# Peptides against a protein of PDB entry 3T6J: the designs that were tried, part 25

Target 1, 375 residues: chain A of PDB entry 3T6J
Amino acid sequence: PIVESYIGFIESYRDPFGSRGEFEGFVAVVNKAMSAKFERLVASAEQLLKELPWPPTFEKDKFLTPDFTSLDVLTFAGSGIPAGINIPNYDDLRQTEGFKNVSLGNVLAVAYATQREKLTFLEEDDKDLYILWKGPSFDVQVGLHELLGHGSGKLFVQDEKGAFNFDQETVINPETGEQIQSWYRSGETWDSKFSTIASSYEECRAESVGLYLCLHPQVLEIFGFEGADAEDVIYVNWLNMVRAGLLALEFYTPEAFNWRQAHMQARFVILRVLLEAGEGLVTITPTTGSDGRPDARVRLDRSKIRSVGKPALERFLRRLQVLKSTGDVAGGRALYEGYATVTDAPPECFLTLRDTVLLRKESRKLIVQPNTRLE
Target 2, 372 residues: chain A of PDB entry 3T6J as posed
Amino acid sequence: PIVESYIGFIESYRDPFGSRGEFEGFVAVVNKAMSAKFERLVASAEQLLKELPWPPTFEKDKFLTPDFTSLDVLTFAGSGIPAGINIPNYDDLRQTEGFKNVSLGNVLAVAYREKLTFLEEDDKDLYILWKGPSFDVQVGLHALLGHGSGKLFVQDEKGAFNFDQETVINPETGEQIQSWYRSGETWDSKFSTIASSYEECRAESVGLYLCLHPQVLEIFGFEGADAEDVIYVNWLNMVRAGLLALEFYTPEAFNWRQAHMQARFVILRVLLEAGEGLVTITPTTGSDGRPDARVRLDRSKIRSVGKPALERFLRRLQVLKSTGDVAGGRALYEGYATVTDAPPECFLTLRDTVLLRKESRKLIVQPNTRLE

## One batch from the design tools (peptide; aimed at target 1 E11 N86)

Design b2_p13_7_s2 (made by RFdiffusion4, then SolubleMPNN; from b2_p13_7 with M4V D7E E8V)
Fold by OpenDDE base, seed 4:
Structure b2_p13_7_s2 (fold): chain B 375 residues (1-375), chain A 13 residues (1-13)
Amino acid sequence: as target 1 above (375 residues)
Amino acid sequence: AFGVAGEVYPVAP
C-alpha cells in the first residue's frame, strides 16, 4: 500500500486571529481509483484556472503542477477531521513552490449515510435526487475547492528589498480600474493581515470557486458525468451549498456575535450572496413540521443557476480575490462581515431561522478510526 | 481545507 502522512502546526481555525496553527497529524492509505479522477483534474488545472473571474495578473505567475490524491485515513490526531486539504497554508509558498491536495475519501463517505427521513430543509421532490448525487457532488466540490480554490490567486507583495512581484505601472485593479494601491509588505501574510476573517474568507473563496467552476462542462466530464447526470450533479452541488448556508446558523453565537466554524460561516455568506441575487434563485420558506413545530424549506431554481447565480457569484468571487490579492483589509472586512452578519431583519429573519435550525438539529455523526489489512 | 457541514468537521473554539 501507498502510505501518506503529515504532521505539524498546520491549520489555524482554532486561533481567533487565524495565525497560530494547531498541531495535527494523520496516517492514510492512497485510494488509487479515486485518485485517478483528481489526477485528470490536475491535468486540466492550468486551463481551468483561466476560467476564474479575475485577470491573469491576479493569478499565479507560473503554474506549478500540484499533487492531488484521494486518501483513506487510518488515524487522525487533531481537533477536527477535514474532508479535503490543500497544503501548505502559506500563499507565498503556494505561488512560488507549489502545493499538494488531498481528499479524505472515507471522511466524505460518512456524509453519505444521511437517512432520507432525517434530511431536513429540502423539498420532498429534491430529497431523492439529493441523496443520489450528494456523494458525487462532494467529490466535485472538494476537488475544485482544494485545487482551484485554495490553489488559485496571487498575493501582491513588496519584498524586504522593495521589489514588487507585479508591475505597478501596468497591472490594473478590475474593480476600480486603477493601478494597484495596496499590497503585502515583507513579513505580512494573508492570515496576519486579515486576522479574524482570514480563515472563513478563504474558505468562502474556495467554496465559491467550486460552485462557479462546477458549471464548466469539462469539470463534470473529468468526474465522469455527462448529460442529465452532469446537470443533476451541478444542481445538487448548488442545492447542498444553499442548504449548508442555512445549517450554518447552528454555528453562530448571537450573544457573542461570532462564528464557531469557518466553513459554515463561509457557506452562510454564499447563501447571502445568492439570496441577494434575487429573481427567485433561492427561496427559504418557513414551514410547520409534522410535529407542529417550526421547520423550513430551501428551494433552488435550477433554471436560474446559470442566468442569475453564476453572474452573482462571479462578481462576488472576483471581489474576494481582488481584495485578497491587494491586501485590502478594510475593503475585505467590510464586504465579508457584511454578508456574515446575522440579524433578524425581514424577509429572511435569520435569527428566527436559527431557532428552527437548532430545533431540527440532527445528532452528530461519530467518526471511528478504522483498521486495515493486507489481503 | 474542506469540511462537510458540522458533522465531519468539528466546531472551532
Scores: peptide ipSAE 0.137, ipTM 0.809, DockQ to the pose 0.212
OpenDDE base, seeds 1, 2, 3, 5: peptide ipSAE 0.097, 0.093, 0.110, 0.073; ipTM 0.796, 0.791, 0.803, 0.796; seeds 1, 3, 5 fail the geometry check

Design b2_p13_7_s3 (made by RFdiffusion4, then SolubleMPNN; from b2_p13_7 with M4V E8V)
Fold by OpenDDE base, seed 2:
Structure b2_p13_7_s3 (fold): chain B 375 residues (1-375), chain A 13 residues (1-13)
Amino acid sequence: as target 1 above (375 residues)
Amino acid sequence: AFGVAGDVYPVAP
C-alpha cells in the first residue's frame, strides 16, 4: 500500500484571528480507485478555472498542476477530522509553488450513512433522492471545493521592492470599472488582513465555487454522471447546501453574536444569498412535527437553479474574489458580515428557526480508528 | 478544508 502522512501546525480554525495552526497529524493509505476521479479533475483544472466568474487578471498567472489523492485514514490526531484538505494554507505559496489536495474517502463514506426516518428538514419527496445522491454529490463538492475553490484566485501584491504582480495600468476591477486601488503590501497575508472573517470567508468562497462549477457538464462527466443522473447530482448538491445553511444555526451564539464553526457560517451565508435571489428558488417553511413540536422544511426549486441561483451565486462569488484579491478588508467585512447576520426578522425568522434546529439536533458523529487486513 | 458537517471540526467556545 501507498502510505501518506502529515503532521504539524496546519489548520487555524480554532484561532479567532485565523493565523495560528492547531497541531494535528494523520496516517492514511491511498485509495487508487477513488483517486482516479480526482486525477481526471486535475487534468481539467486549468480549463475549469477559466469558467470562474472573474477576469483572468484575478486568477493565477500560471497554472501549477496540483496533486489530488483520495486517502483512507488509519489514524487522525487532532480536534476534528476533515473530509477534504487543501494545503498549504498560504495563498502566496499556492500561487507560486503549488498545492496538494486530499479527500479523506473513508470519512466521507461514514458521513454517507443516513437513516431516512431521521433525516430532518427535507420534503418527503426529496428524501429518497437525497439519500441516493448525497454521497456522489459530496465527492463532486469536495473535489471542486478543494481543487478549484481553495486552489483558485490571485492576491494582488506589492513586494518589498515596490514591484507589483499585476499591471496597474491595465487591470480593471470588474465591480467598480476602475483601476486597482488596493493590494497586499509586503508582509501582509490573507489571514493577517481579514483576520476574524478570513477562515469562514475563504470557506464560503470555496463552497460557492463548488456549487457554481458543479453546473458544468464537463465536471459531472468527470465524475461519471450524465443525463438525468447529472441533473439529480446537481440538485442534491444544491439542496444539501441550503439544508446545511439551516443546520448551521446550531453553531451561532446569539448572546455573543458569533459563529463557532467557520464552514457552517459559510453555508449560512450561501443560504442567505440564495434566499435573497428570491423568485421561489429557496423556501424554508416552519411546520409542526409528528411530536407536536416545531419543525421545518427546506425546498429548492430545481427548475430555478440555473436561471435564478447561478446568476445570484455568480455575482456574489465574483464580489468575494475581487474583495479578496484587492485586500479590501472593509468591503469584504461589510459584505460577509452582512450575510452572516442572524436576526428574527421576517419572513425567515432565523432566530426562531434556530430554536427549531436545536430542538431537532442530532448526536455528533464519531469516527473510530479503523484496522487493516490482508485480502 | 471541507467538512461534511459542522461537528466534524471543533466548535469554538
Scores: peptide ipSAE 0.079, ipTM 0.779, DockQ to the pose 0.213
OpenDDE base, seeds 1, 3, 4, 5: peptide ipSAE 0.034, 0.117, 0.117, 0.055; ipTM 0.701, 0.792, 0.799, 0.779; seeds 1, 3, 4, 5 fail the geometry check

Design b2_p13_7_s4 (made by RFdiffusion4, then SolubleMPNN; from b2_p13_7, 5 letters changed; failed a check: a repeat of another design)
Amino acid sequence: MLGIAGEVYPVAP

Design b2_p13_8 (made by RFdiffusion4)
Pose (drawn by RFdiffusion4):
Structure b2_p13_8 (pose): chain A 372 residues (1-112, 116-375), chain P 13 residues (1-13)
Amino acid sequence: as target 2 above (372 residues)
Amino acid sequence: STSAGDVYPTAFE
């Protein structure tokens, strides 16, 4: 459509329980030139789902060209203006017929060297160069194969299923599936507090995982002297964001105040666990004399160590999502999401530095439409 | 629940 639109109580982020949605609405015009660069990603999107760490039976049944667009925003009502979105928020529809992927083009043109804290003098160079371009990649993957992948196991009214039980097996355990989503049950209704952050974490992780693929970069025009940087800046940005996320964690209440930032911290911790000197947090000192930190990500070890930690992580997340296993999901997540002062990082002590170097986000003013 | 990237606040003229 020339004009793209949508509204309702949709994103569930701000409900302390994680079920009730917050009202919003938007009207934006579809840009053509930048969209083809996405519809391309849609065309070849079919194959990639099978590159995911879980078998094809643990994935959605068919596939689709649901849609991927680039929208110049006119009116976005509500609390915030996201860079990209995958909707409608009803999973059943996501599997049965389809969903949509939205990359807002003109919001980007808004959001773009001393404020590059927790990086090194190198790094920030590659950051300034490849952040913008890589942003499209991460968004595309986050939206398309982030939430586009995965399958829910639901018990329909009768004792039957939405799938064939005897032929489905859990790779982690080896048994046959003993858990699932029953009638009336949904992602938020079960995982609740964690559902948003957990699902986002999965999407971002698939983001990096497939951001390691030559084809996607060929779609975005990255290869050779190019294919490097963008991937690096992407991962580096992920780990840095994992650091900045401490600001949005409340230690007194042992509670996270956001899904994305928490998810990013979790991915950071998983990478730190992979070890092998791939990632480091150094309690440095800024030129101003105050405290500071430098995030060190060895790029040569990206495929040899980091990737395994990823596909094992995604495999687990997805496995526990399909069967709807809350116990394992939480135990696997809230354990990763835990914040403590234990070395050789001391995140409780780092958080202070994160708050000192903290940033306050900018404001996006919006135009109106007068009736003549 | 399925947004991507950073989210920024908004205001009308």

Design b2_p13_8_s1 (made by RFdiffusion4, then SolubleMPNN; from b2_p13_8, 6 letters changed)
Fold by OpenDDE base, seed 4:
Structure b2_p13_8_s1 (fold): chain B 375 residues (1-375), chain A 13 residues (1-13)
Amino acid sequence: as target 1 above (375 residues)
Amino acid sequence: MYSAGEVYPVVKE
């Protein structure tokens, strides 16, 4: 078998300032069969990048074909086991040298398991569909998240010699209509500038890319879905995200006004964006469970994903990218922290909903690292 | 990095 491994100070999620990497390592075996769909995604990556909602001037100047492999993890040393990885975690290196993507296939397989009776916050009519398509939708989302999320966008940089990697006279900020007024100076990085919001902000951007591009027919074709199946995968992917945004409240600490998980914070932000879009796209309704205790239901109007959801996500995603590219920390922080704020203001009453989420919380699962053998 | 689960890390129920 083909063995893959990595080790080092890689992920900075546990650093409050998003800068210092946690020591991490894994050993895994390549799953050739499961890698095929990701290889097809890579083959279409250059074209799909053009579908992202920012001008080419905000995308990488030169497409560098990345690797994308599905891995079965044998051992993982770290504070958490991801479902997907994009490395290196340096945007300057990603845009000049390239990157690698991996899907941790056996981790995803574990995540696919869902018991209907324990599935919270969904309408009964959605539960069977959700259970059926959660796995396939995760494959799509993870692939897009890593390859075209983390793997997209350009940082505007002025090097140590004063040279810019963009034309200051011709490149226009699509949000302001003006010339570019901010950039990264020599030695500045995404993490060093955006600090406390960097990790969650980037995860939010990557998740948004997944939702946005999963609407593209070519993406679903690559993953082997067509017709009604493709539409169901799209619906469940979006439904899973808005549900995740509600579940995310578990990871908010009101007393400290902080989030304890970057991805969950990102998913809450996306939920807020889609709620703000209005028009009945997303509805969260407090209910009473069969046990007489508080419950809730998330509803997503399938018919409004393209007409309401996509435009809202487009605008938001473009803003995320523009602020990231230009190193506009003030603007980025204002935008992101605005959506990440949790209050009890109506109509959502998120702090009240948080109590419901905590009440319905399932026990944390244990992960056991496997053995393997050759026969 | 992507975390797909309701609880990080993603584990089997």
Scores: peptide ipSAE 0.186, ipTM 0.735, DockQ to the pose 0.279
OpenDDE base, seeds 1, 2, 3, 5: peptide ipSAE 0.184, 0.170, 0.187, 0.112; ipTM 0.723, 0.732, 0.705, 0.709; seeds 3, 5 fail the geometry check

Design b2_p13_8_s2 (made by RFdiffusion4, then SolubleMPNN; from b2_p13_8, 6 letters changed)
Fold by OpenDDE base, seed 3:
Structure b2_p13_8_s2 (fold): chain B 375 residues (1-375), chain A 13 residues (1-13)
Amino acid sequence: as target 1 above (375 residues)
Amino acid sequence: MYTAGPVYPVVFE
């Protein structure tokens, strides 16, 4: 349809236990031109799912072709306006009934309007490239995040009759080399089991899928990028993620040891994973700004994305998926909270960096809801 | 769901 809408209890980010949905609603108009790129991505989705770093036994048994459209939002009622949406937010339904994806195109367009002189935490030689490719790279990231991030993976389930949706004798956990030892029982869901970390954990998985798959040439071709342009899009996408991981510190509350935004927590976790990879892949350097006050720079070594970054992300992403599939809450919490912990330990000194982030914080942009008229 | 980051975050307290 040319006009799309939804309304109801949809996103559970505001529930501390990740179960109760916030009441939301939107009305939007389809952008046909931008939707065409996402349709090409959908056409390749079944093949791209096979490129994800887990065995087919941990992926959905049957691919269900989803819808994917770019929307220009006319009205959005909720606590915040997203850049992309994947619904329904129930893994069992995604496995059996399918799902729908949308990119909120006009929201993205506004988000990318950043002035060069106000762009924080980047090297000067990266700023122009970042400004040029932030939009296109984000389109790639959002598409992958929604379609192949949220739209991927299988939950191992035992139903109320005791039947399993996987072969207990033959399916092997790739991390342990053993048979599957845990699963979701009847009535258990992703949100009910993983509770306080469920939303952020899932966003981290989806973001990681985006970074991982954007390295695939076919993905860049789908979005119309080849050669040097494709490499620049990849670089800026990864650069944006590591920068976002630093910016994420704004949304951490040290006194309460908690995060106030699931996506930003996820991005910080990814930053920690890539920092742990070492070998000069990511460097965060405290500096002094032109005003004489603390500043910082994030550097990503382009030449090490594939050699260092990809393998690190692959291992991490596989672990996320395996723990999710098996309902291993203890293992999942240990892994995720470990990377989500913010301390002032050297060499990063993240609490000190947080002070720098807060110091350099700019006023939040306001989104004005548009109107339509006949001309 | 995907958010645009710190410019347009969904903040939950």
Scores: peptide ipSAE 0.082, ipTM 0.769, DockQ to the pose 0.230
OpenDDE base, seeds 1, 2, 4, 5: peptide ipSAE 0.075, 0.033, 0.052, 0.069; ipTM 0.759, 0.731, 0.689, 0.757; seeds 2, 5 fail the geometry check

Design b2_p13_8_s3 (made by RFdiffusion4, then SolubleMPNN; from b2_p13_8, 7 letters changed)
Fold by OpenDDE base, seed 3:
Structure b2_p13_8_s3 (fold): chain B 375 residues (1-375), chain A 13 residues (1-13)
Amino acid sequence: as target 1 above (375 residues)
Amino acid sequence: MYTAGPVYPVVRE
């Protein structure tokens, strides 16, 4: 088998300032069959990048073809096991040298497995569809998240010699209609500037890219879905995201007004964006469970994903990218923390919903890492 | 990186 591994100070999620990497390592085997799908996605990446909702001036100047493989993990050492990885975690290197993507396929298989009777916060008529398409939709989302999420966008930089990597006279900020007024100076990075919100903000951008681009027929075709199947995969992917936004409340600490998990915070932000879009796109309804205790249901109107959801996500995603590219920390923080704020204000009453989420919380899944031998 | 909260609870205090 083809073996892949990495080791070192890689992910900075545990650093409150997003700068210091956690020591991490894994050993895995390549899944050739699933890797083939991701290779097809790579083959279309250059074209798909043009579908993202920002001007070419805010995208990388030159497309660098990355690697993308699906891996079955044998051993993983770290604070947690991810479903997908995009490295290196330096935007400047991604722009100039390229990057590598992996999907941890066997982690996805176990991490997202849920019994129907234990599946929380979904309408009964959505449960079977959710179970059926959860896996495939996750493959799509992870692929897009890593390759076209983390792998997209440009940082505007002035180097140590005073030279810019963009034309100050011609590049226009699509949100303001004005010339670019801020950028990264020598020595400044995404993490150093955006600090406490950097990791979650970037995950939110990547997740949003996944939701946005999964609506593109070419993406679904790459993964082998057409017709009704493709529409179901789209629906379940979006449904999973809004559900995840509700589940995310577990990782909010009201007393400290902070989040304990970057990805879950990101998913809550997306939920807030889609709720703000209104028009019946997303509905969260408090209910009473069969045990007589509080419960809740998330409903996503399938017919409004393209008409209501996509435009809302487009505007939000563009704002995320523009603020990231220009190093506008004040604007970025205002936007992101605004959506990440958790209160008990009606109609959502998120703090009350958090109590429901905690009440319905399942035990943490344990992943057993196997021994492997040749026979 | 893509994670699931319950599986990968990366804590920031």
Scores: peptide ipSAE 0.135, ipTM 0.728, DockQ to the pose 0.191
OpenDDE base, seeds 1, 2, 4, 5: peptide ipSAE 0.129, 0.035, 0.090, 0.123; ipTM 0.710, 0.692, 0.679, 0.705; seeds 1, 2 fail the geometry check

Design b2_p13_8_s4 (made by RFdiffusion4, then SolubleMPNN; from b2_p13_8, 5 letters changed)
Fold by OpenDDE base, seed 4:
Structure b2_p13_8_s4 (fold): chain B 375 residues (1-375), chain A 13 residues (1-13)
Amino acid sequence: as target 1 above (375 residues)
Amino acid sequence: MYTAGDVYPVVFE
């Protein structure tokens, strides 16, 4: 078997300032069959990058073909087991040296397991569809998230010699219509500048890329979905995200005004963006469960994903990227923290919903190291 | 990195 491994100070999610990596490692076996879809995605990556809602000037100057492999993880030593990985985590290295992507296939397989009777916060009419397509949609989302999310975008940099990696005279900020007014100086990084919001902000950008690009027929085709199946995968992917945004409230600590999980914070932000879009795209309705206790239902209007959801996400995603590229910490923080704020204001009453989420919380799941044999 | 929140929640608090 082909063995993949990595070890070192890699992920900075446990650092409040997003800079210090946790010592982490894994050993995994390559799943060749499952890697095929991701290889096709890599083959289309250069073209798909052009579909992202920012000018080419905000994308990498040269496309660097990355590796993308599906892995069956045997052992994972760290604070948490991811479903996907993009490394290195340094944007400057990503845009100049390249990167690797992995999907932890057997972790995803565990994630796919859903018991209908325990599935919370969905309408009954959506449950079967959700169960059917959660796995496939998650594969799509993870692939896009890693390869075209974390693997996209350019940081504007002035090096130690004063040279810029962009043309100051011709590059225009699509949000302001003006020339670029801020950038990263020598020694500055994404994490060092954006600090407390860096990890979650980047995850939000990557998740948004996934939602945005999954609407592209070519993406679904790469993963083997066409026609009604493709539309169902899209719907379930978006539905999963808005549901995740609600579930995310578990990881908010009201007393400290703090988020305890970067990805879940990101998913809540996306939920807020899509709620703000209005027009009945997303609806969260408090209900009463069969046990007589509080419950809730999330509804996503399938017919409004492209007409309402996509434009809202497009604008938001572009803003995320532009602010990231230009190193505009003030603007980025204002934008992101605005959407990440949790209050009990009507109509959503998120703090009240949080109580419902906690009430319906399942016991913590355990992932156990698998056995493997050479046959 | 991508995590499945409903499967394996990780708390960084």
Scores: peptide ipSAE 0.071, ipTM 0.772, DockQ to the pose 0.197
OpenDDE base, seeds 1, 2, 3, 5: peptide ipSAE 0.061, 0.032, 0.069, 0.032; ipTM 0.766, 0.725, 0.773, 0.722; seeds 2, 5 fail the geometry check

## One batch from the design tools (peptide; aimed at target 1 P82 A83 R267)

Design b2_p14_1 (made by RFdiffusion4)
Pose (drawn by RFdiffusion4):
Parts: structure tokens; C-alpha cells; sequence
Structure b2_p14_1 (pose): chain A 372 residues (1-112, 116-375), chain P 14 residues (1-14)
């Protein structure tokens, strides 16, 4: 459509329980030139789903070209203006017929060297160069194969299923599936507090995982003297964001105030656990004399260590999502999402520095439409 | 829901 639109109570992020949605609406025009660079990603999108750490029976049944667009926003009502979105928010539809992927083109043109805190003098160079371009990649993957992948196991009214039970097996356990989503049950209705952050974490992780693929970069025109940097800046940005996320964590209530930031911190912790000097947090000192920190990500160890930690992580997340296992999901997540002062990081002590170097986000003014 | 990237606040011009 020339004009793309949508509205309702949709994103569930701001419900302390995680079910009730917050009302919004948007009207934006579809840009053509930048969209083809996405429709490409859609064309070859079929194959990649099978590269995911879980078998094809743990994935959605068919596939689709649901849609991927680049929208110049006219009116976005509500609290915020996301860079990209995958909707409608009803999973059943995501699997049965389809969904849509939206990359807002003109919001980007808005959001783009001393404020590059927690980096090094190198780094921020590659950051300034490859952040913008890589942003499209991470978004494309986050939206398309982030939430585009995965399958829900639901018990229909009768004792039958939406799948064949005897032929499905859990790779982690080896048994046959003993858990699932029953009638009326949904992602939010079960995982609740964690559902948003957990699902987002999965999407971003698939983001990095497939951001390691040559093909996707060939779609975005990255290879050779190119294919490096953009991947690096992407991962580096992920780990840095994992650091900045401390600001949005409330230690007193032992509560996270956001899904994305929390998820990013979780991915950071998983990478830190992979160890092997791949990632480091150093309690440095800024030129101003105050406290500070430097995030160190060894790029040569990206495939040899980090990737395994990823596909094992995604495999577990997805496995617990399909069977709808809350116990495992939480125990696997809230454990990763825990914030403490234990070394050799002391995140409780780091959080202060994160708050000192903290940033307040900018404001996006919007145009109107007068009727003549 | 499924939102990618950072989210920024918004305001309408009078």
C-alpha cells in the first residue's frame, strides 16, 4: 500500500503484568527505493529459518512473504516511535497466515564523538562509520527472523494438538514433549513479567547470529573490506548496550524497567560467561577524572567462542518457548538477568558509572495535516 | 509486541 497504517492497544511493554496493551496508532507512507533492499531479504528469507539451532519441526509450519517495508512516518501517536516493528501482536496469526515487518525510514534520518562513552578511541571510529548501515541489518533480522521464527505448541480444545506429538523431541532433554500452550493461553498470559524481555532477547540474539552470515551482508552490500567492520560494530554495540542497560535496572526492587535493555544485558552476560577473554569490563578513569569504564570485545574470537554461546542460548530459549515452559524459561533467564556486585565485574558498582555517564534521549517533533 | 531498535518520545507541533 502507498499508505501504511495501524492502531489499537498493541504493544504490551508497559503493563506491570505484561498482558494489557498500550494504545497507539500510526500513518506513514511507503518508500519504494529503500524497500527493495528489504524485499530482497524477504525473498531469501525462507532458507535462513532452517539455519536456526532448532529442528524444522520446532519452527513454524510453512513460511511467508508477510511483508518488509520502509516507511516515512507521518503520524505516530502514543508514548514512542519505534525504529521497526513486527505485527500484529497475535502469535497464532504469525504462524497461521502471517505478520508484517516495518522499518521506519525517516525516524532513522533523525537519530545519528565524546558521547560514545564506554568505548575506546578506536572502536568509536568504526562505530561512527558502521552504526548507521549495520542498524538496518540488525533491525531487518530482529523483525524478520527475530519474531518471524519459532513455533508455539498449543493444545486445541479436544485432546488433539496443532502438531504430531510422537515425532517431536527436545534436544536438551531427549524426551518427548511434556509441556505446551493450552486453550486460551498465550505468550504474555504465561511468561508475563518476562515475556516481553525474553522474546526481545531471542530476536536480538538471532539478529547477531544471522548477522554473521555472508549472504545477509551481500543483501545490504557488505563484503570484503566491508563485511568485517559492520559485524564487529554490531556485536560491540550489543555488548555496550548490555552495559548501558544497568541504568534501566532498579536494584532496590530487584526489578528491570525495560524489556530491550534487560534483554541486552542478558546477552552481555551470556557472552561474558563464554569467557576466553572475548569480552571485558574495565573500571577505568575518564579524562575528567571521574569514574569510567571501557568495554573490550576481541573481534578475532567472535566465531570461535561467541557464536556457540549464541546458538546454545537461542536453542534453549526457543525450546522453552515452544513447550511454553515457564519454570525453565525463568530459571534460565532471571538467573541471567540477575544483577549483583560479584567480580570481576561488580555490576552493582558499575551501574553508578553508567548513571554518571547516563544519557537522556531526544525528542521527535511531528508534523500535522490541515484540511483545506 | 515486537519492536526493533530504540524507541524515542514524540510530540505534536501546535
Amino acid sequence: as target 2 above (372 residues)
Amino acid sequence: SAIAGDVYPTAFEP

Design b2_p14_1_s1 (made by RFdiffusion4, then SolubleMPNN; from b2_p14_1, 8 letters changed)
Fold by OpenDDE base, seed 4:
Structure b2_p14_1_s1 (fold): chain B 375 residues (1-375), chain A 14 residues (1-14)
Amino acid sequence: as target 1 above (375 residues)
Amino acid sequence: GSLAGPVYPVVRAP
């Protein structure tokens, strides 16, 4: 078997300032069959990057072909087991040297065993589709999230010699219509500048890329979905995200006004963006469960994903990227914290919904890692 | 970076 491993101070999710890495490591075996889909995605990556909602001037100058591998994890040492990984965690290195992507296939497979009777916050009519397509849609999302999410965008930099990696006279900020007014100086990084919001902000960008690009027919084709199946995968991927945004409330601590999980905070932000889009795209309805206790239902109008959802996400995703590229911490913080704020304001009443989410909380996920043997 | 999945019931990795 082909064995892959990594070890070191890698992920900074547990650092409130997003800078200090947690010591982490894994040992995994390459799944060749599952890697094939991701290899096809890599082959289309340069083209798909052009579909992202920012000018080429905000994308990497030169495409560097990354690796993408599906892994079956044998052992994972860390605070949490991810579904996917993109490394290194330095945007400058990603931009100049390249990066590697992995999907933790057996971690994803664990998520496939959803019991219908325990599935919360979905309409009955959506449950069967959700169960059927959650796994496949998540494969799509992970691939896009890692390769084209974390693997996309350019940081504007002035080097130690005063040279810029962009033309100051010709590059225009698409949000302001003006020339670029801020950038990263030598020694400044994404994490050092954006600090407390860096991890969640980047995850939000990557998740948004996944939702946005999964609408592209070529993406679904790469993963082997066509026709009605492709549309169902898209629907379930978006439905999963808005549901995750509601579930995210479990990880918010009202008393401290803080989030305890960066990815869930990101998913809540996306939910807020899609709710703001209005027009009946997303609806969260408080209900009473069969047990007589509070419940809720999330509805996503499939017919409005492209007409309402995509434009809203496009605008938001472009703003995320522009603010990231220009190192505009003030603007980025204002944008992101605005959507990450949890109040009890109508119509959503998120703090009240949080009580419902907590009431319906499932048992903590415990993954028992496998053994392997030679035959 | 890494992508974390949602919370699911206790399961064994396949």
Scores: peptide ipSAE 0.059, ipTM 0.702, DockQ to the pose 0.369
OpenDDE base, seeds 1, 2, 3, 5: peptide ipSAE 0.051, 0.043, 0.058, 0.042; ipTM 0.684, 0.707, 0.702, 0.662; seed 5 fails the geometry check

